# Designs tried in a protein design run: peptides against a protein of PDB entry 3B8E. Part 121

Target 1, 230 residues: chain A of PDB entry 3B8E
Amino acid sequence: PFLIFIIANIPLPLGTVTILCIDLGTDMVPAISLAYEQAESDIMKRQPRNPKTDKLVNEQLISMAYGQIGMIQALGGFFTYFVILAENGFLPIHLLGLRVNWDDRWINDVEDSYGQQWTYEQRKIVEFTCHTPFFVTIVVVQWADLVICKTRRNSVFQQGMKNKILIFGLFEETALAAFLSYCPGMGVALRMYPLKPTWWFCAFPYSLLIFVYDEVRKLIIRRRPGGWVE

## One batch from the design tools (peptide; made by RFdiffusion4, then SolubleMPNN)

Design b2_p19_4_s2 (from b2_p19_4, 18 letters changed)
Fold by OpenDDE base, seed 2:
Structure b2_p19_4_s2 (fold): chain B 230 residues (1-230), chain A 19 residues (1-19)
Amino acid sequence: as target 1 above (230 residues)
Amino acid sequence: DEYEKRALELLKKALELIE
């Protein structure tokens, strides 16, 4: 998020404090929960041909898969960000290069895509309105990520949801998202303004996309063992 | 705002060091 912010010079989509909340609250607990996941039966039965080479290849493939998932998560967040700004009159193309004027307190006549002028305070309200939905989008997408990461080859439907800690992680991150979104004072403390419940559903297509992507990937792996998709 | 600006400045500096 920050890289795109810097490169594109767009208004900040997600605050630094919110990112820390994601890292510590949304990512850490799920990561711990995954450590307690029961080993996939296929992993235990597979004897490595070459332990050094196979581990290296496996780590590379896993890193690529997680990189792809992370990219989809980021895209989901930015999609939500652009939708909110567009609903407030700022089309994505207009946001490019706008940061300098956007963040200037002395400029109170920043024009949106329709020629409406926005004061500094109004702009910041819209900016902070984006922080919460961005965070919620990440959480909703992470639901799918957590579910799919429990296995590498087997479908979620085959492996089942046996890890109680993982289930707890899903509820915990959801509760955290709700707390940060609706608790009084979060707008001041974390620059996260309250969110309409409908915005929780904005991320669902991306969660579904990740889920379908992973299920298809796993299906390919099962049908073509040793392929590049592993 | 000031905190975010400072954080961004630090990030820019960090990126410049990595590149």
Scores: peptide ipSAE 0.005, ipTM 0.283, DockQ to the pose 0.017
Fold by OpenDDE base, seed 3:
Structure b2_p19_4_s2 (fold): chain B 230 residues (1-230), chain A 19 residues (1-19)
Amino acid sequence: as target 1 above (230 residues)
Amino acid sequence: DEYEKRALELLKKALELIE
C-alpha cells in the first residue's frame, strides 16, 4: 500500500501503524494456523514418493497460501479504497498524481471528478474515512483466503473446519478489526474513523468471488488432474 | 504445476510492489 501511494502518487490509502497492525496483529495467528492445518486427505493417502517432489509441492502450497492471501488482501483493500473515494466524487483515474495537491494544506480548491472543490480538511476527512474500511476489507477477504488455503484440491466442504487454531485466528482478527474500528480514540491514534456498518459488507462480494473462484479451480483440478490449472 | 509456478512468481512480484 505504501509503495503504491508513492509510485501512483495517490492519497494515502492506509496508515503505517495500521499496516503494522495487519502484518503483526491480523496475519500472525492465521499464518501460524496454516502450519498446523491437517494434511489434505488426498496427500495423506498418497504413498510417500520422491522426497524432492513432495517438498516442492509443499513449498508451492505454502507460497500459494502466503502469496495469494497477501495479493488478494491488497487488491480487496484498494478496491474498497477506490469505491469510497469514487462515492465521494474522486474517480480512480483522477486520483493518479493527486497526492501533491491533496497533501498541501494551502490548496483548498482541489477539484474532484465532478468539479466540486475540496478543502484540505475535507480531503483529510475522506482520506481517513478510507483507512478503517480498507483494514476491515482486508480482514473480511482474509476469512475467505484462509479457508480456501486449507487445501490444494479438496473443497472446503470436504476438508471441513477442523483446525481450531485457524478458527481462533479468524475470530481474533475479526475482534481486532472491531476493536480498531469502534474503540474510542482510534480516529486520533491510528487515523481510523469509525466504520459505518455498511462498509463491512463492501468486501463481501469480493470475498465471495474469491471463494467461488477457488472452489471452481479446485473442482477443475479434481476432474482434470494435470490440466492447465495446475 | 507450471501455471502455479508462474502464478506464484507473479504474486511475489505483486507483493513486492504493494509493500
Scores: peptide ipSAE 0.000, ipTM 0.203, DockQ to the pose 0.022
Fold by OpenDDE base, seed 5:
Structure b2_p19_4_s2 (fold): chain B 230 residues (1-230), chain A 19 residues (1-19)
Amino acid sequence: as target 1 above (230 residues)
Amino acid sequence: DEYEKRALELLKKALELIE
C-alpha cells in the first residue's frame, strides 16, 4: 500500500495507526492459533524428501503463495478506497498525482472530478473516512486468509473448524474493527471516522477470491504432488 | 487502561508531528 501511495501520488489510503492496529491487533492471535492447529492428515503420508534441496524449494513456494495472498488483500483495500473516493466525487484517474495539492493546507479549492471545490478540512475528512473501511477490508479479507492457513493441502471443508483459538481470533479482529469504526472519539483520536455498515460487504468478493484461489491451489497440489504450486 | 491511554496519547502526538 505504501509503495503504491508513493508511485501514484494518491491521497493516503491507510493511516499509520491503522497499520499498527493490523500488525499488533490482528496478527498476534492468528499466529498463536496456528501453533495449536491440528496436524494435516497427509503430513505423515508424504514421501521422503531431501531435507537440503526440497525444503528450500518448498519454502520459496510457500513464500510466493503468501505474497500472492498479500497482494489480493492490498487490492481489496484499494478497491474500497477508490469506491469511497469515487462516491465523494474523486474518480480514480483524478487521484493520480493529486497528493501534493491534497495535503497542502493552503489550497482550499482542490477540484474533484465534477468541478466541485474542496477545502483542506473537507479533503481530510474524506481521507480519514477511507482509512476505516480500508482497515475493515483488510480484516474481512484476513478472515479468509486465516481460515485457509489451517492446511497446506487439504480443503477447509475436509479439515474442519475445530481450532477454537482461531475462531476466537476471528472474533477478536472483528470486534477490534467494529470498535475502531464506531466507537465515539476514534475520528479524533485515531483519524478513523465512522463507517457505514454497508462497507463491510465491499471486501467480501476479495475474501471469496482468496478462498477460491486457495482451494484451487490445494486441489492442484492434491492432484499433482510435488508440483510448483505447493 | 492507563497504558492504553498513554499509548493513545503518544499516538496522537505522533500523528500531530506527522501532519
Scores: peptide ipSAE 0.005, ipTM 0.289, DockQ to the pose 0.037
Fold by OpenDDE base, seed 4:
Structure b2_p19_4_s2 (fold): chain B 230 residues (1-230), chain A 19 residues (1-19)
Amino acid sequence: as target 1 above (230 residues)
Amino acid sequence: DEYEKRALELLKKALELIE
């Protein structure tokens, strides 16, 4: 998210503190939970044919898969961001290059896509309104990411939800999201304004997309062991 | 549940320190 902010020079979609909360609060516990995940039966039973080459290939494939998942996750967040801004009169194309004027306190006549002028305060309210939904979107997408990461080859339906720590991680990140979204003072402290409950659903298509992507990937792996899609 | 509550309490305290 931050990279796109820099490259596209769009208004800040997610605050630094919120990013920190994601990294420390929503990503760390799930990552730890994965360390306690029981190895897939297939991994335990199949010794690598060549430990050096097969491990490297698998690591590259896993890295690629995680990169793709991360990209989908980012797309989910930005989708929510663009939807909110569009609802407030700022179409995505208009946001490109707008950051400089957006962040300038002395410019109080920034125009939206429809010619409406926005004061600095109004712009910041809209910006901060985006932070919470973006964060929540990331969390919702991370649900799918966390669930799919528990297995490499087996479908979630085959492996099931056996890791109690994983389940705890899902609840923890959700609770964190709810806390940051609805706790009084978060708007002032973290610039995270309260979220309408409907925005929780905005991420669901992307969560589903990640889930489908992973299931398809795993299906391909099962049909073509040692393929490039691992 | 207990761990979740504790985590939330810690988070709350951390946020209070940032304010």
Scores: peptide ipSAE 0.000, ipTM 0.247, DockQ to the pose 0.157

Design b2_p19_4_s3 (from b2_p19_4, 18 letters changed)
Fold by OpenDDE base, seed 4:
Structure b2_p19_4_s3 (fold): chain B 230 residues (1-230), chain A 19 residues (1-19)
Amino acid sequence: as target 1 above (230 residues)
Amino acid sequence: DEYEKRALELLKKALEAIS
């Protein structure tokens, strides 16, 4: 999200604190759970190959999977961001390069896609309105990721301990999302305005996309064992 | 600015590692 913000010079879609909350609060537990699950799955499926090589391959596969999922998550967040801004008169194309003027407090006549002028305060309200839905979108998409991770399991019997970590991660993410979204003062303190319940559903298409992605990935792996998609 | 640059570099490296 932050890279796209810089590259596209769009208004900041996600606050720094929110990014930190995602990185530290939501992504860490799933990442750990996936790392454990994949490590255990690989250990169980394959006779101990050269431990160094196998570990490296697994780390690469994990990194790639996380990276791809992370990209889908980011896309989900950005989708929500663009939807909110579009609903407020800023079409995605218009947002490109707008950051400089957007963040300038002395410019109070930034025009939206329809010629409406926005004051700095109004722009910041809209920007901060995007932060919470973006975050929640990421969390909802992460739910799908957690479920996908659960379905990657080879053995139903070995799923128990890993399931607890995943479930815990799910609850942690949800609790954090609820706290940041609905706790009084978060709008002022963290620039996260209260979320309309409807925005929770905005992420669902991307959750579905993650499921489709994972199924396609699994299909490719089944058809081409040892491919880069593993 | 320095923190942002460093964060960007780290993020870029992370993205490159993921890609």
Scores: peptide ipSAE 0.000, ipTM 0.246, DockQ to the pose 0.019; fails the geometry check
Fold by OpenDDE base, seed 2:
Structure b2_p19_4_s3 (fold): chain B 230 residues (1-230), chain A 19 residues (1-19)
Amino acid sequence: as target 1 above (230 residues)
Amino acid sequence: DEYEKRALELLKKALEAIS
């Protein structure tokens, strides 16, 4: 999120303190839970062939487990961010380069995509309104990502939810999200304003899409071992 | 509406704190 903020020079989608809360609260526990996941039966049955290929497979698995999860989470969060801003009159393309004027307290006539002028205070309201939904979206997307990353080839329906640590992680991150979203004072402390319960469901279509995509991917891998999709 | 009012109130407090 911070990298995109710098590169695109857009209004800040998520506060730095909130990012730290994600890293410590929602990313670490799930990552640890994945480390305790039972190895996929197909991986364990293969004798270590070539150390180079095994290293490549391991690197690919690590990339999927850590890199892909982070990327998908970021995409989900930014999707929600752009939706909220678009609903308030700021189309995604209009946000590019807007940060300079957005953060200037002396400019009270920043125009949205429809020519409406926004005061500094109004802009900050919209900015801070994005923080909580962005965070919640990350958590909701992470539910799907964690389940998906349990196995490389097997369907979630085949592998099941046997890892108690993973299940605990899912509940923990959900509880943390609820706490940060609804606990009094979090709006002032973390710039996370109270969220309508309906916003929890905004990421569900995205999570479902990822879930379906991965199940299809895994199905293809099972039918065509060694394909480019792997 | 109640959530929005609460959010706006919190925002005002936050803006006052950072200004």
Scores: peptide ipSAE 0.015, ipTM 0.410, DockQ to the pose 0.030
Fold by OpenDDE base, seed 5:
Structure b2_p19_4_s3 (fold): chain B 230 residues (1-230), chain A 19 residues (1-19)
Amino acid sequence: as target 1 above (230 residues)
Amino acid sequence: DEYEKRALELLKKALEAIS
């Protein structure tokens, strides 16, 4: 998200505090929970790994964590960001290059796409209004991410959800998202302004996309072991 | 910076309360 912020010179879509919430609040418990996940049925049938030479986390898992799934998560967040700004009068095209004027506290007449002038305070309110939905979008997308990370090749429907710790992780990150979104004072303290409940559903298409993507990927892997999708 | 520090402290407390 920061790279897009710098390249496009758009208003900041995700605050520092929100990033910390993602890194510390939503990723730790799930990561630990995955350590207790039951091994995939096909993995259990394999010979034990050589602890001296074999990597604990294979390249495939790394690719899932930092590759395509991360991109889809970012796209989901940015989609929500652009929708909110568009609803407030700022079309995506108009946001390009607007950051300089947007962040200038002395400019109180920044025009939106429809010629309405916005004060600095008004602009910051709408900006911070975007932080919460962006965060919530990431959390919702992470639901799918956590579920698909349980297996390498098997479908989620085949492996099932038996890890109670993973389930707890899902509830924990959801509870955190709800707390940050709706607890009084979070707007002032953390710049996490309250979110309309309808925005929770904006991420669902992307969550579904990740799920479908991974199921298709796994299907290909099962049919073509050692293929390019690994 | 001071604001960020305070925000981080509040975040930490919130995380501890939820965890």
Scores: peptide ipSAE 0.000, ipTM 0.259, DockQ to the pose 0.039
Fold by OpenDDE base, seed 3:
Structure b2_p19_4_s3 (fold): chain B 230 residues (1-230), chain A 19 residues (1-19)
Amino acid sequence: as target 1 above (230 residues)
Amino acid sequence: DEYEKRALELLKKALEAIS
């Protein structure tokens, strides 16, 4: 998120401290949980490793746990970010290159996509309004991502929710999201304004889409082993 | 398998580019 902020020169979608909370507090337990998925899971079905020659964790598993989930959750967060800004009159295309004027305290007539002028204070309010929903969206998307990553080929309904560490990870990240969203002082400390309850549901369609897509993919793999989707 | 391998390679390249 921060890199995209710099490269695209868009308003800051998420604070740096919040990003660290995601990386260290939210993603760590879920990522570890994948390493302890049950042996019946396709992702964990591997030949016995040689401790002298083989890595502790398969590189593919690491990539899925840290890389793929991270990319998908970032996309989910940006989806929410663009939705909020669009609702406030800033279309995605209009945000490109806007940061310079957006962050200038002396420019109080920044126009949105519809010609409405925004003061510096108004712009900062809408910017900070994006931070909490962005974070919560990442958590909600991560629920789906973590669940679908349990197996390579089997449906979630076939594998079940047997991994206690995974369940704990889901609880931990949800609790963290609730804490950061509603604890007093977070608006000042992390620039995360209080979250409207409706924003918890903003990511659900996106999570559902990912879930359905992955289930369909897995179904195709099961029906046609060795296909192009493997 | 091939799709997954390609996806992982792309992801690796993306991560290297932003790191």
Scores: peptide ipSAE 0.000, ipTM 0.205, DockQ to the pose 0.020; fails the geometry check

Design b2_p19_4_s4 (from b2_p19_4, 18 letters changed)
Fold by OpenDDE base, seed 1:
Structure b2_p19_4_s4 (fold): chain B 230 residues (1-230), chain A 19 residues (1-19)
Amino acid sequence: as target 1 above (230 residues)
Amino acid sequence: DEYEKRALELLKKAKELIE
């Protein structure tokens, strides 16, 4: 998100505080939960063929897979961001290069895609309106991410939801998202305005996409052991 | 309606803070 913010010079889609909330609130507990996840039967039974070569290759492939998932996750967030801004009159194309004027408090006549002028305050409101849904989108996408991270090769259905800590993590991050989204004062404190419950569903396609992506990946791994997808 | 009301309240507060 931050890279796209810099490269595209768009209004900030996700605030720093929100990012911290993701890192500390939504990633930490899941990470802990994953540490206690029961090892896959295939991982435990897999004898290393060549510890030097296979380990390096596997680490690269895992990093690539996680990078891809992260990109999909980011795309989900940006989708939500663009939808919100579009609903407020700012089409994606119009947002390109707008940051400089957007962040200038002395410019109170920034026009949207429909010629409506926006004051600095109005722009900041709509910017902050994006933060909560973006965060929620990340959380919803993380549901899939956390579930898929339980396994390297096995499908989610094969591994199951045995880790109670992971389940707790899912509830915790969801509760945190709800808290940040609907608790009074969060808009002021964290620049996260309340959102309509419907925004929770905006991320579901991307969550599903990640799920499908991972299942396909795992299917390929199962069918072609030692492939580049592992 | 409740969420919208809360959102409006927060927006109002936000406006006050930005001003």
Scores: peptide ipSAE 0.017, ipTM 0.461, DockQ to the pose 0.035
Fold by OpenDDE base, seed 3:
Structure b2_p19_4_s4 (fold): chain B 230 residues (1-230), chain A 19 residues (1-19)
Amino acid sequence: as target 1 above (230 residues)
Amino acid sequence: DEYEKRALELLKKAKELIE
């Protein structure tokens, strides 16, 4: 997120401290939970393979899980960020290169996509309004990502929710999100303004999309082993 | 397997870019 902020010169979507909370607070337990995930049922039914090849498959699976989670989390967060800014009059294309003027406290007439002028204070309110929903969106997206990453081929409905550590991780990150979103003082300490309850639902369509996509992918893999999606 | 390898490389690159 910070690199995109610098490269695209857009308003800061998420504070550095909040990013650290994501990396250390929300991602650590889920990452550990994946390490303790039970073997996929279809893998256990396979004949013992060469330890070298099995290690490679496992490393690829783990790398895919971590990489996909990180990427999709960021995409989900930015989606919410752009939605909030668009609802406040700033279309995504208009945000490109806007940071210089956005962060200048002496410029009080920055125009949005509709020609409305925004003061520095108004802009910062909108910016900080994005931080909490961005974080919460990451958590909500992570719910789906963690669930789908349990298996390579089996549906979530087949594998089930047997990993207690994973379940604990989901609750822990949700509790942390709620704490950071609604605890008094977080607006000042972390620049995370209180989240309207409606914004919790902003990420749900995205999470659902990811879930459906992954289930379809797994279905294709099961029906056509060795296909292009594998 | 080839698709998976390619996807992992892309995901790694994307992760590094978005951090």
Scores: peptide ipSAE 0.000, ipTM 0.158, DockQ to the pose 0.022; fails the geometry check
Fold by OpenDDE base, seed 5:
Structure b2_p19_4_s4 (fold): chain B 230 residues (1-230), chain A 19 residues (1-19)
Amino acid sequence: as target 1 above (230 residues)
Amino acid sequence: DEYEKRALELLKKAKELIE
């Protein structure tokens, strides 16, 4: 997200504090939960591999796959960001290069895509309005990510949802998202304004996309053991 | 709605903070 912010020179989609909340609040419990996940049924059935060569290749492939998932998460967040700004009169194309004027306190007549002028205060309000739903979007997408991380090869439907700690992690991050979104004072303290509940659904297509992507990937792995998709 | 009331309050506070 930060790299896109710099490259595109768009208004800041996600605050630093919110990023910290993601890293510390939403990722820790899931990471711990994975340690208690039941082993895949096929782990012990894998063919012998050279531990020096094949392990390194596999780790690289796994890292790449998780990198791709992270990119999809970011895309989901940015989608929500652009939708909100568009609803407030700023189309995505108009946002490109707008950051400099957007962040300038002395410019109180920044025009949106429809010619409406926005004061600095108004711009910052709409910017902060984007922070909360961006965060919520990440959380919703993480639901799918956490679920798919239970296995490398087996379908979620085959492995099941037996890890109670993982389930607890899902509720914990959701509760945190709700707290940050609706608790009084979050707008002032964290620059996260409350949002309509409908915005929670904005991320669902991306959550579904991750789920489908992973299921397809796992299907390919099952059909082609030792392939590059692992 | 309750969240709308909260939003309005936060907006007022935010305006004061930004100024």
Scores: peptide ipSAE 0.015, ipTM 0.431, DockQ to the pose 0.034
Fold by OpenDDE base, seed 4:
Structure b2_p19_4_s4 (fold): chain B 230 residues (1-230), chain A 19 residues (1-19)
Amino acid sequence: as target 1 above (230 residues)
Amino acid sequence: DEYEKRALELLKKAKELIE
């Protein structure tokens, strides 16, 4: 999110504190949970043919897969961001390069896509309105990410949800999202305004896409062991 | 909606802080 913010010079979609909350609150527990994940039955039963080569190839493929998942996750967040801004009169194309004027307190006549002028205060309210749903979107998409990370080859339906720590991680990140979104004072303290519960569903299509992507990937792996999508 | 009401209150406070 921050990279796109810099590259596209768009208004800040997610605050630094919120990013920190994602890194520490939503990613750390899942990472720990993965350390306690039971080895897949197929991994335990099938020794690598060449430990060095196969491990390197697998690491590269895994890295690529995580990169792809991360891109889908980011797209989910930005989708929510653009939807909110569009609902407030700022179409995506209009946001490109707008950051400089957006953040200037002395410019009180920034125009939206429809010619409406926005004061600095109004712009910041809209910006901060984006923070919470963006964060929530990331969390919702991370649900899928966490679930798919537990297996390399087996479908989620085949492997099941046996890791209690992983399940706890899902609840923890959800609880954190709810806390940051709805606890009084978060708008003032963290610039995270409460959002309508309906915004939780904005990320679901992307969560589903991640699931579909992973299931397809795993299906290909099962059909073509040692393939390029592992 | 309680959340909407709370959001409006927070927006009001936020506006005051931005001024």
Scores: peptide ipSAE 0.015, ipTM 0.435, DockQ to the pose 0.035; fails the geometry check

